# Peptides against a protein of PDB entry 3ZOQ: the designs that were tried, part 136

Target 1, 223 residues: chain A of PDB entry 3ZOQ
Amino acid sequence: QLLQDSWWNQLKEEFEKPYYQELREMLKREYAEQTIYPDSRDIFNALHYTSYDDVKVVILGQDPYHGPGQAQGLSFSVKPGVKQPPSLKNIFLELQQDIGCSIPNHGSLVSWAKQGVLLLNTVLTVRRGQANSHKGKGWERLTDRIIDVLSERERPVIFILWGRHAQMKKERIDTSKHFIIESTHPSPFSARNGFFGSRPFSRANAYLEKMGEAPIDWCIKDL

## One batch from the design tools (peptide; made by RFdiffusion4, then SolubleMPNN)

Design b2_p22_8_s3 (from b2_p22_8, 7 letters changed)
Fold by OpenDDE base, seed 3:
Structure b2_p22_8_s3 (fold): chain B 223 residues (1-223), chain A 22 residues (1-22)
Amino acid sequence: as target 1 above (223 residues)
Amino acid sequence: DLLEQYIAAEDAGDDEKVEELL
């Protein structure tokens, strides 16, 4: 997949590196032999919807949803018509409590992405029914570079880090320039231990306003 | 990791597994 935005200038060197070539060859085999999510055309949707320069907020996920029709290439997001996963339901519950948004009748976060919310998974592909099946295959090195180039950017970024996996990336973020919002994961397993009441949406907007930037309209319209 | 398993179940839309892990 070819990047046609400001990300290319930031990542072009990565695509020539051996690790990425090996990843690419692996993915070719996987997509040919297995059912892989998301669709190969959607792998870089997070970068397609949110250019490097337009990033205001980053929300890190682990890897794509591994059920049919779910993954959009955006962390936590599901295609319209797909049942909202429990973590996403909790995200919307917190959104409602934080800033008063109604619970949308779908789970697509594309409207966030279009406003500068980079919905990035650390691993960008998965085998059907096999969570983390593409862990350690090279995606993490690329997505680490994505975090690095954002950290190096002079214009501040807000990183929302839900749970330990995302929080492990904190060491790559220059906190002298960038803001971090941390809580437990929105998963029902952990949401009551700190995610609920963390108010990440209002806090993110407060930072944006402080920077003189337009806030995110986090409220999602029904389809 | 239980959280990882939970996320995996959520990702799969496996409500029964999600409930089991809760």
Scores: peptide ipSAE 0.134, ipTM 0.768, DockQ to the pose 0.531; fails the geometry check
Fold by OpenDDE base, seed 1:
Structure b2_p22_8_s3 (fold): chain B 223 residues (1-223), chain A 22 residues (1-22)
Amino acid sequence: as target 1 above (223 residues)
Amino acid sequence: DLLEQYIAAEDAGDDEKVEELL
């Protein structure tokens, strides 16, 4: 199976739809003719690391990093050894101010993913050096479905929505069941306008505790 | 918009473009 059972049960019908088949064919051409990120094996890493049932928190990104070696199939995350992008640096700064975590010497958020933080981009691939190059090709329909099936889940989820793009997904989230944490984007262009001081990490854990769930250990160990 | 361009540049690891946009 492309996905683990819990996600497959939720998404299997999407993969049979024409839009996804067209997306798949597009991706085959793109990966053959262009440099595409992430590696094709890493496209669904967010779903691989965090099962449908294990999702506690969702952090939405737009599309993958488009530089060499950066994207690892998780929103905002970069592979170890990769320079932390500015937005990620700001995420760690807020993490430090929020709950006292040290700034890690790498940018991998895999430890969050393994704890139930779904690090989902709305678009799951990108052409090298061309941000949003795969926008409108079908990914958004699939990732909307991911949001939908999580919204439909009885067990509550916490959605962290940084910036306008992510916040546009709020309409798909049943706020009677699920919690939303909103702020400006961690980008240097917007972080000082509300992201810093938003304390998304402690707020997420507060919701988890209210739900009787284990909090996320947001602190990332050095490698 | 400028933010989208910044995010795109950041994502691409285009430091020159990031600096241009800052």
Scores: peptide ipSAE 0.158, ipTM 0.782, DockQ to the pose 0.491; fails the geometry check
Fold by OpenDDE base, seed 5:
Structure b2_p22_8_s3 (fold): chain B 223 residues (1-223), chain A 22 residues (1-22)
Amino acid sequence: as target 1 above (223 residues)
Amino acid sequence: DLLEQYIAAEDAGDDEKVEELL
């Protein structure tokens, strides 16, 4: 499925570069020979749900969930009917404490994406059961470009950077135009060290309001 | 990196490994 015109205009030059062609050929082999997540049609779901111009907030993840049926091309998000991973559970706990949302009975963050929350992983594919198996294969260069073109945008963006991996991208963000919300990762290993109580959702909405934009409805309805 | 390992275990739904890391 073709990218929306808004993203295509920003990224078309990347798709013509050798690194991306090599990545594409690698992915063709991987999808043919192994079980790769997400489904190939879902790789760019973050860009499909959230146009370049509609991005209000960016939440960075590392790579997709590598279990069956989990990944849907959105960072931290799982398909309906899939058990919520611990990090996602903690995200919802913080959401509840921050702005009073109920814990949803599913883990799909599509409603956020549709409102302008770009749920971007730095690596967009993974082999089944092999975390980071597609690290260093070219995705990071593309996703760095995504961050760059957003940073270059005049309309401000809010970047939510959980943990060190995401925070490494801070150097690419023009903080004279854009806002950054940083904390430890929502993982149980780190959540108690700063993620809980960080109130990223209310803080993001406060920035949106200052910019004269509609806030995100972070509360997720049950299915 | 323990965090990376934890995230990987969580992502895999490997509850046993998650518990081991916790």
Scores: peptide ipSAE 0.186, ipTM 0.793, DockQ to the pose 0.507
Fold by OpenDDE base, seed 4:
Structure b2_p22_8_s3 (fold): chain B 223 residues (1-223), chain A 22 residues (1-22)
Amino acid sequence: as target 1 above (223 residues)
Amino acid sequence: DLLEQYIAAEDAGDDEKVEELL
């Protein structure tokens, strides 16, 4: 089974559709002929770490980091030992200002994923050095379905939507049932225009508390 | 789009391109 039962029950029909079969065949060629990130076993890490039923928060990214050793199959996250990208550095700066967390000595967000933060990219693979190289190949249809089935879930979800690309997915979210936290992107190009001071971490926890759920421990320990 | 270019450079670890775009 490609996914744990909770996600499989929600997505099994997608994997049988022609678009996904075509995507799978494309990926087989890409991984054979090119350097593709993340590692093929890590493509669905967001779904592996966070079950459908355990999702509390969703953070949407675009596509994986395309440098060596960076991508973990989690949006914005990098493997330990990898230099923190500027957007991730800004995420940690906001985390520090929002709730007082220390800036970690690594960029792995696995601890968030294990607590119910779905770190989902809309496109789940990329060619080395070629951002958006797998855009429009079928991933967006699958990840749209992921958003849809979460939107249909009775138990509320918090969606954190940084920047225009993520915010375009708002039309798929039942805002009468789910909570949205929106700001500019954490990129240095946009962070000072609304991301800094947006306090997404404390706001997310405030919603969780109102729902009677345990808050996320957003603070990341050093390795 | 400058943001897309920045994200691309950031993801690539191209520090020179990141600095150019900043």
Scores: peptide ipSAE 0.057, ipTM 0.705, DockQ to the pose 0.525

Design b2_p22_8_s4 (from b2_p22_8, 11 letters changed)
Fold by OpenDDE base, seed 5:
Structure b2_p22_8_s4 (fold): chain B 223 residues (1-223), chain A 22 residues (1-22)
Amino acid sequence: as target 1 above (223 residues)
Amino acid sequence: DAVARYIAAEDAGDDEEVARLL
């Protein structure tokens, strides 16, 4: 079984659809002929670490990091030992300013994922050195469905939408049930225009507490 | 879009491209 039972129950119909079969065949060719990230076993890590029922927070990214050893199937996250990309550095700067966490010596967000933070990219694969190379190949339809089934869930979810790309998904989210935290993207090009000072981590925890749920421990320990 | 390209460069860990876009 590719996915945990909770996600399989929500997404099984998608995997039978022609678009996903075509995507799968494309990916088989791509992984055979090109260097594709993340490793094929890591494509669905966001769903592996965070079950459908355990999702508390969603953080949307665009597509995986396209450098060697970086992507680990989680939005914004990099494998231990990998230099933190600028956007991730800014995320940790805001984390420090927001709730006082120290900046970790690595960029792995697995600890967030294990606590119910779904670190979802809208596109789940990329060619080495070619950002958005797998855009429009079918991933967006699957990840839209992931957003839809979370939006349809009775138990509330917090969606953190950094930048315009993520915010375009707002129309798919039932704001009568779910909470949205929006700001500019953590990229150096936009972080000073609203991301810094947006305090998404404390705000998310405030909503979780209001809902009677345990807050996220956003602080990441050094390795 | 310059922001999208920057994000893509950051996501790639391409420090040189990031620097060009700054």
Scores: peptide ipSAE 0.071, ipTM 0.725, DockQ to the pose 0.490; fails the geometry check
Fold by OpenDDE base, seed 1:
Structure b2_p22_8_s4 (fold): chain B 223 residues (1-223), chain A 22 residues (1-22)
Amino acid sequence: as target 1 above (223 residues)
Amino acid sequence: DAVARYIAAEDAGDDEEVARLL
């Protein structure tokens, strides 16, 4: 099957819906005719690394990096050996100031994903050099459903919502059960307006501890 | 908006576009 059992049980009905069938056909054409990121095998990496039941934290991104070799199916994350994009650099700067982690020599956030940090983009594919080129093609319906089924989960989740795009999803989250951490986006255009000093990592861990959960080891080791 | 375009450029690894937006 396409997804791990825990996610499949939550999402299987979506894959049978017309919108997803149309999306699939579109993607077949796109991958055949254009350079699309990430690799088709990596589209659902966020769900592969973090099962439905293991989700502790969600970090929402918009769409994948659209440069060669960058996107690995995880929001904000880049493959090892890839230069850290500016937003990711700012994420690591905040991480350092928040909880004292060193800046890693790579940009892979896989270690977060493996600990229960769902690194979800709202759109899961992009054309090379064309940001948001796959916006409005069906991904948003699927990823909205991902947010919905997490919101419906009894076990609380922490949603980290950087910037307006991510914060627009707040209406889908049951804030009586789940925790929201909001700030401006880590982009250089907005980071100084609230992202820096927002301390999302320590705040997330504080909520996890309050819930009796193991905190996330946010510090990323060099490769 | 500028932020969205920046994010898009960053995501694309388009350093030239990033520079234009900065």
Scores: peptide ipSAE 0.043, ipTM 0.699, DockQ to the pose 0.448; fails the geometry check
Fold by OpenDDE base, seed 4:
Structure b2_p22_8_s4 (fold): chain B 223 residues (1-223), chain A 22 residues (1-22)
Amino acid sequence: as target 1 above (223 residues)
Amino acid sequence: DAVARYIAAEDAGDDEEVARLL
């Protein structure tokens, strides 16, 4: 099977649907004909690192970084050795100001994913140098289902929604059960309009503690 | 959307486009 059991039980029906079959065939052509990110083996890394039952926090991104060696199948995250993109730099600046973490010398958020932070893009692939090139091809329907099954889960989830694109998913989230942390996007274009000072990390941990769950260790060690 | 264009440029490593949008 494509996914670990907890996610497979939630999503197996989606993979049998025509839209996903069409998406899969499209991806086969794309990966064969041009450079697509992330590596095909890394497409579902968010689901590999964070099981359905272990999700504590969701951070939504749009689509993967489209430069060489950047995308690793986790929203906002870049592989070690890759220059931190401006939005990620701002995320680390807010992390430092919020809870006092040092800015790491790399951009990998794998340590968050392993603790239950689902780093999910709404679109899971992209052509090199062509942002949103795989928008509207079927990924959004799958990732909407991911949000839906998390919303239906009895155990509460914290959704961190940066910017309007992520916030549009709020309609799919049962806010009677789940917690929402909203601000402007960490992009340099919007970060000063509300992202900085939003303190999403301490707020997320406050909700986790209120629920009797272990907080996330958001601090990232240097490599 | 300026944010979307910025993110796209940043993700692409298009420093010139990033600079234009800043």
Scores: peptide ipSAE 0.086, ipTM 0.718, DockQ to the pose 0.492; fails the geometry check
Fold by OpenDDE base, seed 3:
Structure b2_p22_8_s4 (fold): chain B 223 residues (1-223), chain A 22 residues (1-22)
Amino acid sequence: as target 1 above (223 residues)
Amino acid sequence: DAVARYIAAEDAGDDEEVARLL
C-alpha cells in the first residue's frame, strides 16, 4: 500500500478514482520528462511522518519549493543544508518572539511532523522553477479529502491557516469540533500585516493543553 | 498576486526573484 494504515483507511478509495489515476499518469510523464520536486518517494512525507490518528495540528501550504534540493514533502520545510526561504525565516522569527525558541541552523520541520503537526501542501508536486505548475491536476481533490477526513474526526484538530489560499479551506472544517488559527502569510509581502505577533505556536499549545493533550515542542534543535 | 509570487520564488529558492519581490 502507498500509505501507512491509518491514512490508507481514510484515503484508499481516492486512489481508485479516475481523477487520481489521471494525476498518477500525469506525474509519471512529468517525472520522466521534467525535473519534479520533491523526489517521488517524498511526495507523501507529510502523511508518512504524521499518521491520521496522530494529527494534532495542520499547517497548510500551497505547493512544494521548486528549487534543487529544497522540497522534502512537508509544507514550508526544507532539507538540512538548504538556505532557509524567506517565509520560513519569518516563521522562525515569529516562533522566537512567540515562545522564545532560537533560530535553528537548518530549515527542516521534521521534528514538528513527528509530534503530530501535519505539514500539508494542497498541491504535492511542482516542476523545477515553475511555481504552481501542477495546480489543478488533481492534488487539490486529494488534499481536500485529507482535510475532510480530519474534519470528520471526533478528536479535535488545530488548523493553522496562513494567508488567503489556506484560509479558503476553512469552509471544509467543522468548527464545532476543530480550532482554527488564522493570520496573514509569513511571506515578507504579508508577514508585517498580521503574521508577526499572531503567536500561532503558543495558541496552538494552549488549545492542546485545554484538550488534555501534550503540547508541541516547537523549538527546533540544531543539526 | 505578489504574495503568491513571493511564496513561489521563496519555494523555488530563487534568491534573485525573492530579492526583486522584497
Scores: peptide ipSAE 0.115, ipTM 0.745, DockQ to the pose 0.481; fails the geometry check

## One batch from the design tools (peptide; made by RFdiffusion4, then SolubleMPNN)

Design b2_p23_1_s1 (from b2_p23_1, 16 letters changed)
Fold by OpenDDE base, seed 1:
Structure b2_p23_1_s1 (fold): chain B 223 residues (1-223), chain A 23 residues (1-23)
Amino acid sequence: as target 1 above (223 residues)
Amino acid sequence: SEEERRRKELAEQQAQAEYAAAF
């Protein structure tokens, strides 16, 4: 079984659909012929670390980092020992200003994932050095279904939507049940236009407290 | 050697593709 039971029950029908079979065949060729990120074993790490029932917060990314050793199957996250990308540095700067966390000496967000933060990219693979190279190949249909089944869940979810690409998914979210936190993207090109000072971490925890749930410990320990 | 590097790259690509085939 590809996914843990809670996600499998929600998504099993997608894996039998023609679009996903075509995506699978494409991925087999891509991994055989090109350097593809993340490691194929890490593609579904967001779903492995955060079960369907354990999702408290969703942070949407676009596609994986396309440099060597960076992507680990979690949006915005990089493997330990990897230099923090500019957007991730800005995320940590906002985290520090929002709730006083220190800047960690690594870029792994696994500790968030283990607490119920689904770090989901809308496209789950990429060619080395070629951003968006796997756009429009079928991943978006699967990840749209992930958003849909979370939107259908009775227990509320908090969606953090940084930038226009993530915000386009708002139409799929039942805002009568679920909470949305929106700002500009943490990218250096947009962060000063609304991301900085948006305080997504404290706002997310405030919603969790209103729902009677435990807040996220957003502070990341050094390795 | 360049040949040994290429063989290792090919073997890694094949291992990645074999796992991707299981999805």
Scores: peptide ipSAE 0.282, ipTM 0.825, DockQ to the pose 0.023
Fold by OpenDDE base, seed 2:
Structure b2_p23_1_s1 (fold): chain B 223 residues (1-223), chain A 23 residues (1-23)
Amino acid sequence: as target 1 above (223 residues)
Amino acid sequence: SEEERRRKELAEQQAQAEYAAAF
């Protein structure tokens, strides 16, 4: 099966639906004819690193980085050895100001994913050099279902929603059970308008502690 | 060579497409 059992049990019905079959056929053509990111083996990395039951925090992104070697199937994350994109640099600046973490020498957020931070893009693939090229092709329906099944989960989740695109998903989240942390996007175009000083990391940990869960170690070690 | 690079890129692209066919 494509996904680990915990996610497969939640999502298996989606993979049988016509929209996903159409998406799958599109992806077959795209990967055959174009340079698509991330590597096809990495598309579901967010679900591979963080099981359905282990999700503590969700951080929503839009679509993968579209440059060579950047995307690794996790929102905002880049493979080691890749220059940190501006938004990621700002994430680390806020992390430093929020809880005192050092700026890592790489941009991989895998350590967050392994602790229960679901780093989910709403669109999971992109053509090289063409941002949003796979928007509206079916990914959003699957990722909406991911949000839905998390919202339906009894154990609370913390959703970190940076910017308008992510905040549009708030309507799918049962706020009677789940917590939402909202701010402007970490992009250089918006970070100074509310992202900086939003302290999403300490706020997320405060909710986790209130729930009796272990906090996330947000500090990323150098490689 | 550039030709070898392109051949490797094509082979990798095909492998990725084959994997994409599996899900």
Scores: peptide ipSAE 0.266, ipTM 0.822, DockQ to the pose 0.023
Fold by OpenDDE base, seed 4:
Structure b2_p23_1_s1 (fold): chain B 223 residues (1-223), chain A 23 residues (1-23)
Amino acid sequence: as target 1 above (223 residues)
Amino acid sequence: SEEERRRKELAEQQAQAEYAAAF
């Protein structure tokens, strides 16, 4: 099956719905005719690295990086050897100021994903050089369902919502059970307006400790 | 050759499309 059992049990009904069948048919054509990111095998990497039961933290992105070799199927993350995008650089600057981590020599956030940080984009594919080219094609309905099933989970989740796009998903989150950390986006256009100094990493770990869970090791080792 | 590189790129693109047909 495409997904781990824990996610498959939550999402299997979505894959049978007409909207997803239409999305799949679109994606088949797009990958055949265009350069699409990430690689098709990497589309669901966020769900592959972080099972439904293991989700501790969610970080929402919009859509994948649209440059060559960048997208890993994880929000904000880039493959090793790729120059860190401006937003990711700012994430690492905040990480350094928040909890004292060194800035890594790469942009891979896989170590976070493996610890229970779901790095989810709301749209999971993009055409090369065309940001939001796959917006409104069905991904948002699936990723809304991912948020919904996490919101329905009894075990609390921490949602980190950077910027207005991610914050629009707050209405789908049961704040009586789950924790939300909100700030402006790490983009250079908005980071100085509230992202810097928001301390999302220490705040997330503080919530985990209150729940009796192991904190995330946010510090990323050099390769 | 450049032609061999293009053939490999096309084959990889087709393989990605085939995988996209399966999920």
Scores: peptide ipSAE 0.311, ipTM 0.835, DockQ to the pose 0.022
Fold by OpenDDE base, seed 5:
Structure b2_p23_1_s1 (fold): chain B 223 residues (1-223), chain A 23 residues (1-23)
Amino acid sequence: as target 1 above (223 residues)
Amino acid sequence: SEEERRRKELAEQQAQAEYAAAF
């Protein structure tokens, strides 16, 4: 099956719907005819690394990085050996100021994903050099369903919503059960307007501790 | 050669598309 059991049980019906079949047919053509990111095997990495039951924190992104070797199916994350994009550099600067972590020599957030941080983009594929080229093709409907089934879960989730695009998903989140951390986006264009000093990492861990959950080790070791 | 590079790129694209078909 495409996904591990915990996600499959939540999402299997989506994969049978016409919109997803159309999306799949589009993706088959796109991957055959041009360079698409991430690698097709990596599209669902966010769901592969973090099971439905193990989700503690969600960090929403828009779409994958569109440069060679960057995207690895996790929001904001880049493969080892890839130069850290500006937004990711700012994320690590805030991490350092928030909880004292050193800046890692790589941009892989896989260690977060393995601890229950769902690094979800709303759109899961992109054409090389063409940001948002797969917007409105069906991914948003699937990823909305991912947010919905997490919102329906009784065990609380922490949603970190950076910038307006992510914050638009707040309407789908039951705030009586779940926690939301909002700020401006880590992009250089917006980070100084509220992202810096927002302390999302310590705040997330404070909520986890309040719920009796193990905190996230946000510090990333060098490779 | 450019032709070998193109053939390799096409083969990679086809492999990517074949995996996408398994979704």
Scores: peptide ipSAE 0.265, ipTM 0.818, DockQ to the pose 0.023

